Peptides against a protein of PDB entry 2YKT. Designs and how they scored, part 113

Target 1, 231 residues: chain A of PDB entry 2YKT
Amino acid sequence: SRSEEMHRLTENVYKTIMEQFNPSLRNFIAMGKNYEKALAGVTYAAKGYFDALVKMGELASESQGSKELGDVLFQMAEVHRQIQNQLEEMLKSFHNELLTQLEQKVELDSRYLSAALKKYQTEQRSKGDALDKCQAELKKLRKKSQGSKNPQKYSDKELQYIDAISNKQGELENYVSDGYKTALTEERRRFCFLVEKQCAVAKNSAAYHSKGKELLAQKLPLWQQACADPS

## One batch from the design tools (peptide; made by RFdiffusion4, then SolubleMPNN)

Design b2_p13_8_s1 (from b2_p13_8, 7 letters changed)
Fold by OpenDDE base, seed 2:
Structure b2_p13_8_s1 (fold): chain B 231 residues (1-231), chain A 13 residues (1-13)
Amino acid sequence: as target 1 above (231 residues)
Amino acid sequence: DEEEAYMQEMLEA
């Protein structure tokens, strides 16, 4: 029946969230943590590299013929420091605004969805059972009427059961339909949450990239000409 | 800190 099909669809939505979406989201979070760790490692390694570059700048500044190149090397290191600061801010945002929040949501969601599905199933079954009971009673009544010498005595009761069945069928269909819409809304809400959090990360990532582009675009031409100038 | 301040000055020049 239409109601049975829609009921199956509703259950499948909840199952898809619990068995496909949530595990995939947990994996996404895990991959995000790996990415964060790798970027933190890059940041640490880069610090050592550019600290060493500063040392080279100090040596240039102490030289007789390369003093101006010392300033260039210091500028290079400083630009890196500022870019790194932006990266660190991005990483903090990535952790706090995406990973932590998604982790909190996904851990709570299993229990929530299980309860929601169970509630839906219980009420759906209750309405279904009530309908089945009325249908069974009507069938019994019709059988009794068919065997009776005075079938008209059952006519009013038959009409009452027909009306009750119609009403209960309508209630069941509406309930299952609403349940399906609710389930789809729950699914969409989860994807929207992910998209919104990813947008926040993208915004912070853009700030990192913009800062790097700005600083390098400003200074790189100056650095490129430094060796052409006499000491 | 002094070195960083100097580097910042150079970056802003």
Scores: peptide ipSAE 0.000, ipTM 0.312, DockQ to the pose 0.010
Fold by OpenDDE base, seed 5:
Structure b2_p13_8_s1 (fold): chain B 231 residues (1-231), chain A 13 residues (1-13)
Amino acid sequence: as target 1 above (231 residues)
Amino acid sequence: DEEEAYMQEMLEA
């Protein structure tokens, strides 16, 4: 029936969130943590590399013919430091605004969805059982009427059951329809939350990339000219 | 909107 099909669809939405979305979200969080760790590792490794570059700059500054190249090497290291500071700010946002919040939500969601599904199933069954009961009573009444010498005796009662069945059928259909809308809204809310948090990360990432591009674009022409200008 | 249309189709069948 139409109501049975809609009921199945409603249950499938809840099951999809619990069995597919939430596990996938947990995996997404795990991959995010791995990515964060790798970026932190890059920052650490870069520090060692640019510290070594500073040492080369010191040697240049001590030379008779390469002093100005020492300043260039120091500037390269300083620009890198500023870029890394911006990366660290982005990573803090990535951790606090995305990963932590998603982890909190997914942990609480299993119990919530289980309860919501159970509530829906209980009420749906209650309405279905009430409908089935009325249909069964009408069937019994019709059997009695067919065996009676006075079928007119049962006419009013038959009409009452027909009306009751119609009303209960409508109530069941409306409830299942509303249940389906609610389930879809629950699913959409979770995707929207993910999108919103990812937007915040994207803004911070854009700031990081913009700062790096700006600093390098400003300095790179100067650095490229340093060897061409004989002092 | 697509979900609502689908739901309406299911209710009319």
Scores: peptide ipSAE 0.000, ipTM 0.325, DockQ to the pose 0.035; fails the geometry check
Fold by OpenDDE base, seed 4:
Structure b2_p13_8_s1 (fold): chain B 231 residues (1-231), chain A 13 residues (1-13)
Amino acid sequence: as target 1 above (231 residues)
Amino acid sequence: DEEEAYMQEMLEA
């Protein structure tokens, strides 16, 4: 029936969220944590590299003929520090605004969705059972009427059951239809949340990249000229 | 210090 088909569709939406979306989201969060860890590792390794560069700058500053190159090397390290600060801000946002929030939501969502589905199923079954009962009673009444010498005795009751069935059928269809819309909205809300959080990450990432580009573009011409200038 | 602490935390996670 139409209502049965819509009911199956509704249940399938909830099941898809619980069995496909949420596990995939958990994996996404795990991969995000791995990515964060890798970026932290890069950051730490970069610090060591540029600290070593500073040491080279110190040696240049102590030299008789390369003092100005020491300043260049220090500037290179300083620009790195500024870029690194921007990366740290991005990473903090990535952690706090994306990963943590998604993790909190996905942990709560299993219980929420289970309860929502159960509530829907219970009410759907209740309405369905009530409809089935009325249909069964009508069938029983009709059989009794066919075997009776006075079928007209049951006519009013038959009409009452027909009306009740019609009303209950309509209520069931409306309930299931609304349930389906609700389920689809729940699914869409989760995807939208993910998209919005990813947009925030993208903005922060863009800020990191733009800052790095700006700083390097400003200083690179000066550094490129350093070796051409006399000591 | 805060930066280093954060990086260390992420590396240990």
Scores: peptide ipSAE 0.018, ipTM 0.555, DockQ to the pose 0.025; fails the geometry check
Fold by OpenDDE base, seed 3:
Structure b2_p13_8_s1 (fold): chain B 231 residues (1-231), chain A 13 residues (1-13)
Amino acid sequence: as target 1 above (231 residues)
Amino acid sequence: DEEEAYMQEMLEA
């Protein structure tokens, strides 16, 4: 029946969220933590490299003929420091605004969805059972009428059961239809939350890339010409 | 340094 098919579709939406979406989201969070760790590792490794560059700058500053190149090397290290600070800001946002919030949501969701599905199933079954009872009573009444010497005695009751069945069928169909819409809304809400949090990460990432580009674009021409006019 | 401490925490996690 149409109601049975819609009921199956509703259950499948909840099943897809619980068995596909939520496990995939947990994996996404885990991969995010790995990505954060890798970026922190890049930061740490870069610090060693640019500290060594500062040492080269110190040596240049102590020389008689390369003192101005010392300043250039120090500027290169300083620009790195500023870019790194921007990366750390992005990482903090990535952790606090995406990973932590998604982890909190996915942990609570299993219990919530299980309860919501059970509530829907219980009410759907209750309405279905009530409909089945009315249909069974109508069938019994028709059998009694066929065996009776006065079938007209049961005509009013037959009409009452037909009306009751029609009303209960309509109520069941509406309930299942609303249940399906609710399930789809729950699914969409989860995807929207992910998209919104990822947009915040993307904005911070864009700021990091922009700041780095601006700093390097400003200084690079100066650094490229530093060896042209030795002092 | 707070920044260094944060990086170290991420590496140890």
Scores: peptide ipSAE 0.025, ipTM 0.650, DockQ to the pose 0.024

Design b2_p13_8_s2 (from b2_p13_8, 7 letters changed)
Fold by OpenDDE base, seed 4:
Structure b2_p13_8_s2 (fold): chain B 231 residues (1-231), chain A 13 residues (1-13)
Amino acid sequence: as target 1 above (231 residues)
Amino acid sequence: SELEEYMKEMLEA
């Protein structure tokens, strides 16, 4: 029936969220944590590299003929520090605004979806059972009427059952239809949330890259000419 | 949404 088909579709949406979307989201979060860890590793390794560069700058500053190159090397390290600060801000946002929030939501969502689905199923079954009962009673009444010498005796009651069945059928159809729309909305909302959070991360990432580009573009010409200048 | 309200409640409890 139409209502049965719509009911099946509704349950399938909940099933898809619970069995496909949420597990995939958990995996996404796990991969995000791995990515964060790798970036933290890069940050640490970069610090060591540029600290070593500073040491080279110190040696240059102590030399008689390369003092100005010491300043260049220090500037290079300082620019790195500034870029690193931007990266750290991006990582904080990545962790706090994306990973943590998604983790909290996906964990709670299992409980919510289970309850929501159960509520829907219970009410759907209740309405369906009530409809089935009325249909069964009508069938029983019709059989009784066919065997009776006075079928007209049952005519009013038959009309009452027909009306009740019609009303219950309509209510069931509306309920299931609304349930399906609700389920689809819940699914879409979850995807939208993911997209929005990812957009925030993307903006922060863009800021990091822009800052790095600006700083390097500003200083690189000065660094490039340093060796051409006399000591 | 109902989900957001539920999550808020759960996080605050």
Scores: peptide ipSAE 0.019, ipTM 0.603, DockQ to the pose 0.325; fails the geometry check
Fold by OpenDDE base, seed 3:
Structure b2_p13_8_s2 (fold): chain B 231 residues (1-231), chain A 13 residues (1-13)
Amino acid sequence: as target 1 above (231 residues)
Amino acid sequence: SELEEYMKEMLEA
């Protein structure tokens, strides 16, 4: 029946969220944590490199003929520091605005969805059983009428059962239809939340890249000309 | 520095 098909579709939506979406989201969070660690590792390793560059700058500053190149090397290290500060801000946002919030949501979701599905199934079954009972009673009444000497005695009662069955069928169909819409809304809400949080992270990432590009674009021409100038 | 401490924590986590 139409109601049975819609019921199966509704259950499948909940099943997809619980068995596909949520496990995939947990994996996404895990991969995000790995990505965060890798970026932290890059930053830490870069510090050693640019600290060594500062040491070279110190040596230049102590020299008689290369003092101005010392300033260039220090500027290179300073630009690095500013870029790393921007990366730190991005990482904090990535952790606090995406990973933490998604982790909290996915942890609570299994219990929530299980309860929601159970509630829907219980009410759906209740309405279905009531309909089946009414149909069974109508069938019994018709059998009695066929065996009776006065079938007209049961005509009014038969009409009442037919009307009741029609109403219960309509109620069941409406309930299942609403259930399906609710399930789809729950699924969409989860994807929307992910998209919105990812957008916030993307904005911070864009700011990091933009700031780095700006700083390097401003200084690079100066650095490139430093060796051409006399000391 | 604040950055060094943060990076160290992230690597150890």
Scores: peptide ipSAE 0.019, ipTM 0.509, DockQ to the pose 0.023; fails the geometry check
Fold by OpenDDE base, seed 5:
Structure b2_p13_8_s2 (fold): chain B 231 residues (1-231), chain A 13 residues (1-13)
Amino acid sequence: as target 1 above (231 residues)
Amino acid sequence: SELEEYMKEMLEA
């Protein structure tokens, strides 16, 4: 029946969230943490590299013929430092605004969804059972009437059951329909939350990339000219 | 990969 089909669809939405979405989200969070760790590792490794570059700049500054190149090397290291600071800000946001919040939500969600599904199932079954009972009673009444010498005796009661069945069928259909809409809304809310948090990260990432591009675009022509100029 | 295919489609659209 239509109500049975919609009931199955409703249950499948909840099951999909619990069995597909939530595990996938946990994996997403794990991959995010790995990515964060790798970027932190890049930061650390870069520090060593550019510290070594500064040392080369110091040597240039002490030379008789390459003194100005020392300043260039220092500027390169400084620009990197500024870019790295922006990266750290982005990573902080990535951690606090995305990973932590998603982790908090996914940890609570399993219990919530289980309870929501159970509540829906209980009420759906209750309404279904009530409908089945009325249908069964009508069937019994009709059998009794068919075997009776006075079937008119049962006519009023038959009409009452028919009306009751119609009403209960409508109630069940409405409940299942509303349940399906609710389930879809729950699913959408979770995707929307993910999208919104990812948007915040994207904004911070854009700021990081913009800062890096700006700083390098400003300085690179100067650095390129340094070796062309005679000392 | 699926990601590469998606990105290609997105960038070409």
Scores: peptide ipSAE 0.005, ipTM 0.365, DockQ to the pose 0.020
Fold by OpenDDE base, seed 2:
Structure b2_p13_8_s2 (fold): chain B 231 residues (1-231), chain A 13 residues (1-13)
Amino acid sequence: as target 1 above (231 residues)
Amino acid sequence: SELEEYMKEMLEA
């Protein structure tokens, strides 16, 4: 029946979220944590590299013939420091605005969805059973009427059962239809949450990239010409 | 790349 098909669709949506979406989201979070860890490692290694570059700049500044190159090397290190600070801010956002919030949601969601599905199933079954009971009673009544010498005595009861079946069928169909819409909304809400959190990360990532591009575009031409003008 | 290899090492640590 239409109601049975809709019921199966509703259950499948909940199952898809619980068995496909949530596990995939957990994996996504895990991969994000790995990515964060790798970037933190790169950040630490880069600090050592540019600290060493500063040392080279100090030596140039102490030299008789390469003093101006010391300033260039210091500028290179300073630009990196500023870019690195922006990267660290991006990583904080990545952790706090995406990973932590997704982790909180996904951990709570299994219990929530299980309860929601159970509630739906219980009510759907209750309405279905009530409908089946009325249908069975009508069938019994009709059988009794066919064997009776006075079938008209059952006419009022037959009409009552027909009306009850119609009403219960309508209630079941409406309930299952609403259940399906609710399930689809739950699924969409989860994807929307992911998209919104990724947008926040993207904004911070854009700030990192723009800062780097701005600083390097400003300074790189100066650095490239530094060796052409010996002191 | 060298950076990719470094990151791989960091992920394995």
Scores: peptide ipSAE 0.013, ipTM 0.404, DockQ to the pose 0.018

Design b2_p13_8_s3 (from b2_p13_8, 6 letters changed)
Fold by OpenDDE base, seed 2:
Structure b2_p13_8_s3 (fold): chain B 231 residues (1-231), chain A 13 residues (1-13)
Amino acid sequence: as target 1 above (231 residues)
Amino acid sequence: SEEEEYMKEMLEA
């Protein structure tokens, strides 16, 4: 029946979230943590590299013929420091606004969804069983009426069962329909949450990239001409 | 891939 098909669809939505979406989200979080660790490693290694560049700038500043190149090397290191500060802000956002929040949600969601599915199944079964019982009683009544010399004796009772079946069928269909809409809403909410958190990270990442582009575009022409213009 | 092998090598250093 249509209600049975819709019931199967509803259960499949919950199963898809629990068996496909949530495990995939856990993997996504794990991959994110790996990415975060790698970026932290890059950050640390980069600091050592540009600290060493500052030392080269100090040596240039102490030289007799290369003093102006010391300032260039210091500027290169300073631009890196500013870019690095922006990267650190992006990493904080990546950790706090994406990974932590997704992890909190996915860990709680398995129990929540199991309970929600169980509640739906219990109520759906209850309504289905009540409908089946009324249908069975009507069938018994009709069989009894066919064997009776006075079928009119059962006419009022037959009408009562027909009305009860109609009402229970309508209630079951409405319940399953609402259940399906609820399940789809739960699924959509989870995808929307992921998209929204990823958008927040993307915004902070854009700030990192724009700052780097701006600073390098401003200074690079000056650095490129430094060797051609001895003091 | 060659890129994955390169990254593995760099991470081991």
Scores: peptide ipSAE 0.008, ipTM 0.396, DockQ to the pose 0.015
Fold by OpenDDE base, seed 1:
Structure b2_p13_8_s3 (fold): chain B 231 residues (1-231), chain A 13 residues (1-13)
Amino acid sequence: as target 1 above (231 residues)
Amino acid sequence: SEEEEYMKEMLEA
């Protein structure tokens, strides 16, 4: 029946969230943590490289003919420090606004969805059983009427069962329909949350790239002229 | 700094 089909669809939505979405989200979080760790490693390695560049700048400053190049090398290291600070801010946001929040939600979601599905199933079954009982009673009544010498005795009761069946069928169909809409809303809410959190990450990433571009664009012409115009 | 501590934690994790 249409009601049975819609019931199956509803259950499948909940099952898809629990068995496909949530495991995939856990994997996504794990991959995010790996990515965060790698970026932290880049930041650490970069510090060592530019600290070494500062040392080269110190040597230039102590030289007789390359003093001005010392300042250039120091500026290069300082610009890098500013870029790295921006990256660290992005990483903090990535951790606190995306990974932590997703992790908290996915842990709670299994319990929530199980309870929601169970509640739906219990009520759906209750309504279905009530309908089946009413249909069974009507069938029994009709059998009794066929064997009776006075079938009209049962006519009013037959009409009452027919009306009750119609009402219960309508209630079941409405309940299952609403259940399906609710399930789809639950699924959409989870995807929307992921999209919104990823938008925050994208904004922070854009800020990082913009800051780096700005700083380098400002200083690079000065650095390129340093060797051509010795002091 | 707080930033350095955060980065250290991430590297050790």
Scores: peptide ipSAE 0.020, ipTM 0.515, DockQ to the pose 0.025
Fold by OpenDDE base, seed 5:
Structure b2_p13_8_s3 (fold): chain B 231 residues (1-231), chain A 13 residues (1-13)
Amino acid sequence: as target 1 above (231 residues)
Amino acid sequence: SEEEEYMKEMLEA
């Protein structure tokens, strides 16, 4: 029946969230933590590289013929420092606004979804059982009427059961339909939450990349001509 | 699909 099919669909939505979405989200969080760690590692490694570059700049500054190139090397290191500061801000946001919040949500979600599904199943079954009972009683009544010499005495009661069945069928269908919509809303809400948090990260990432682009675009022409200019 | 129909209704609401 339509109600049975919709019931199966509803249960499948909850099942998909619990068995597919949530585990995948946990993996996403784990991969995010790995990515964060790698970026932190890049920061550390870059510091060593640019500290060494500063040392080369110091040597240039002490030379007679390459003094101005020392300033260029220092500027390169300083631009990197500014870019790095922006990266650190992005990483803080990535951790606090995405990873932590997703982790908190996914840890609480299993119990919530289990309770929601159980509530739906209990009420769905209750309505179904009530419908089945009325249908069974109508069937019994009709059997009595067929064997009776006076079937008319059962006519009013038959009509009452028919009406009750119709009403209960409608209630069940509406409940299952609403349940399905609710389940789909729960799923969509979770994806929307992920999208919104990822948007926040994207904004911070854009700021990081923009800052780097701007600083490098400003200085690179100066650096490129440094060796061609007279000392 | 029924899912598409219900999702459409939700998005239009």
Scores: peptide ipSAE 0.014, ipTM 0.463, DockQ to the pose 0.043
Fold by OpenDDE base, seed 3:
Parts: structure tokens; sequence; C-alpha cells
Structure b2_p13_8_s3 (fold): chain B 231 residues (1-231), chain A 13 residues (1-13)
């Protein structure tokens, strides 16, 4: 029946969230933590490299013929420091605004969805059983009427059962239809939350790249001319 | 520095 098909669709939405979406989201969070750790590793490794660059700048500053190149090397290290500070701000936001919030939600969601599905199934079954009972009673009444010398005695009661069946069928169909809409809304809400959090990450990433581009664009022409114009 | 401490925490976590 139409109601049975809609019921199957509703259950499949809940199953898809619990068996596909939530496990995939847990994996996404794990991959995010791995990515954060790798970026922290880049930061740490870069510090060693640019500290060594500062040491080269110190040697240049102590030299008789390359003193001005010391300032260039120090500026290169300083620009790196500023870019790195912007990366750290991005990482803090990535951790606090995306990973932590997704982790909290995915843990709560498993229990919530299980309870929601069970509630829906219980009420759907209850309405279905009530409909089946009413249909069975109508069938029994019709059998009694066929064996009776006075079938008109059962006519009013037959009409009452027919009306009750029609009403219960309509209630079941409406309940299942509303259940399907609710399930789709729950699914969409989860994807929307992910998209919104990822948009925040994208904005922070854009700010990091913009700051780096700005700083390097400002200084790079000066650094490129430093060897051609000795002081 | 505060930045260095944060980086160490992320690497060790």
Amino acid sequence: as target 1 above (231 residues)
Amino acid sequence: SEEEEYMKEMLEA
C-alpha cells in the first residue's frame, strides 16, 4: 500500500543517518584531527627553519660587506612569524568551532535518533493494529449478517465500522506522511550544520591566505633588489 | 610563548 511504502521510506531515512551519515561524520572528525596535527607539525618544523635563517641574518649583520642583507633575512623571518600567527588563529577556530562542536553533536545524536525511530515505529504499529482490528470486526459482522434471518439489524453497525476504517486509514496515512517529512528535515538539518561549520573554516582559511599574500607581495620586491643594490 | 605552547599541545594530543 501507499502507507506501507511511505513507512519503508521513513525508516530508510533514519537508517541512512544512523548507519551512513553518523559513522562518516565520526571519520570526518578523525581526519580533521589528523589534519590539525599535521598543520601543527608544519608550524613546528617551520620554526626551526626560520630560526636558522635568523642565525644567517645575524652573521650577515656582523659582516663588513653584507650588513644590509642581515636586515633582509630578519624581515623574511618576521614575515614568516606573522603568517604563522595567522595560521595559529585559523587552527584555534578549526578546533573550537568545527571539531569540538561536531564531536559533541555526533555523540548525542545516536541516542536521539534511536529514540525518535522507536517512537515513530511504536505509534505507526499502534495505528496499524487499530485499523486491522476494525477491519476484522467488520468482517465478523458481515458473516453474522449473511447467516441472519434479519440482515437489516446489522446495517447501522456496519456503516459505523466503515466510517471508523476510513478515519483510521486517513490518520495512519497522515501520520506516516508527517513522519517522512520529519525524517527528511532531521537529515537536512545535519547536512546544513556541517555546511555552516565548514563555511566558517573556509572564511578563516581565506583570511590566512590573504594575509600571507599581502605580506609577501609587499616585501618580495625589496628582497629581490637587495643583492643588486649593495650599500 | 603562548603560540609555542599551543603548537606543542596539538602535536602531543
Scores: peptide ipSAE 0.024, ipTM 0.566, DockQ to the pose 0.024

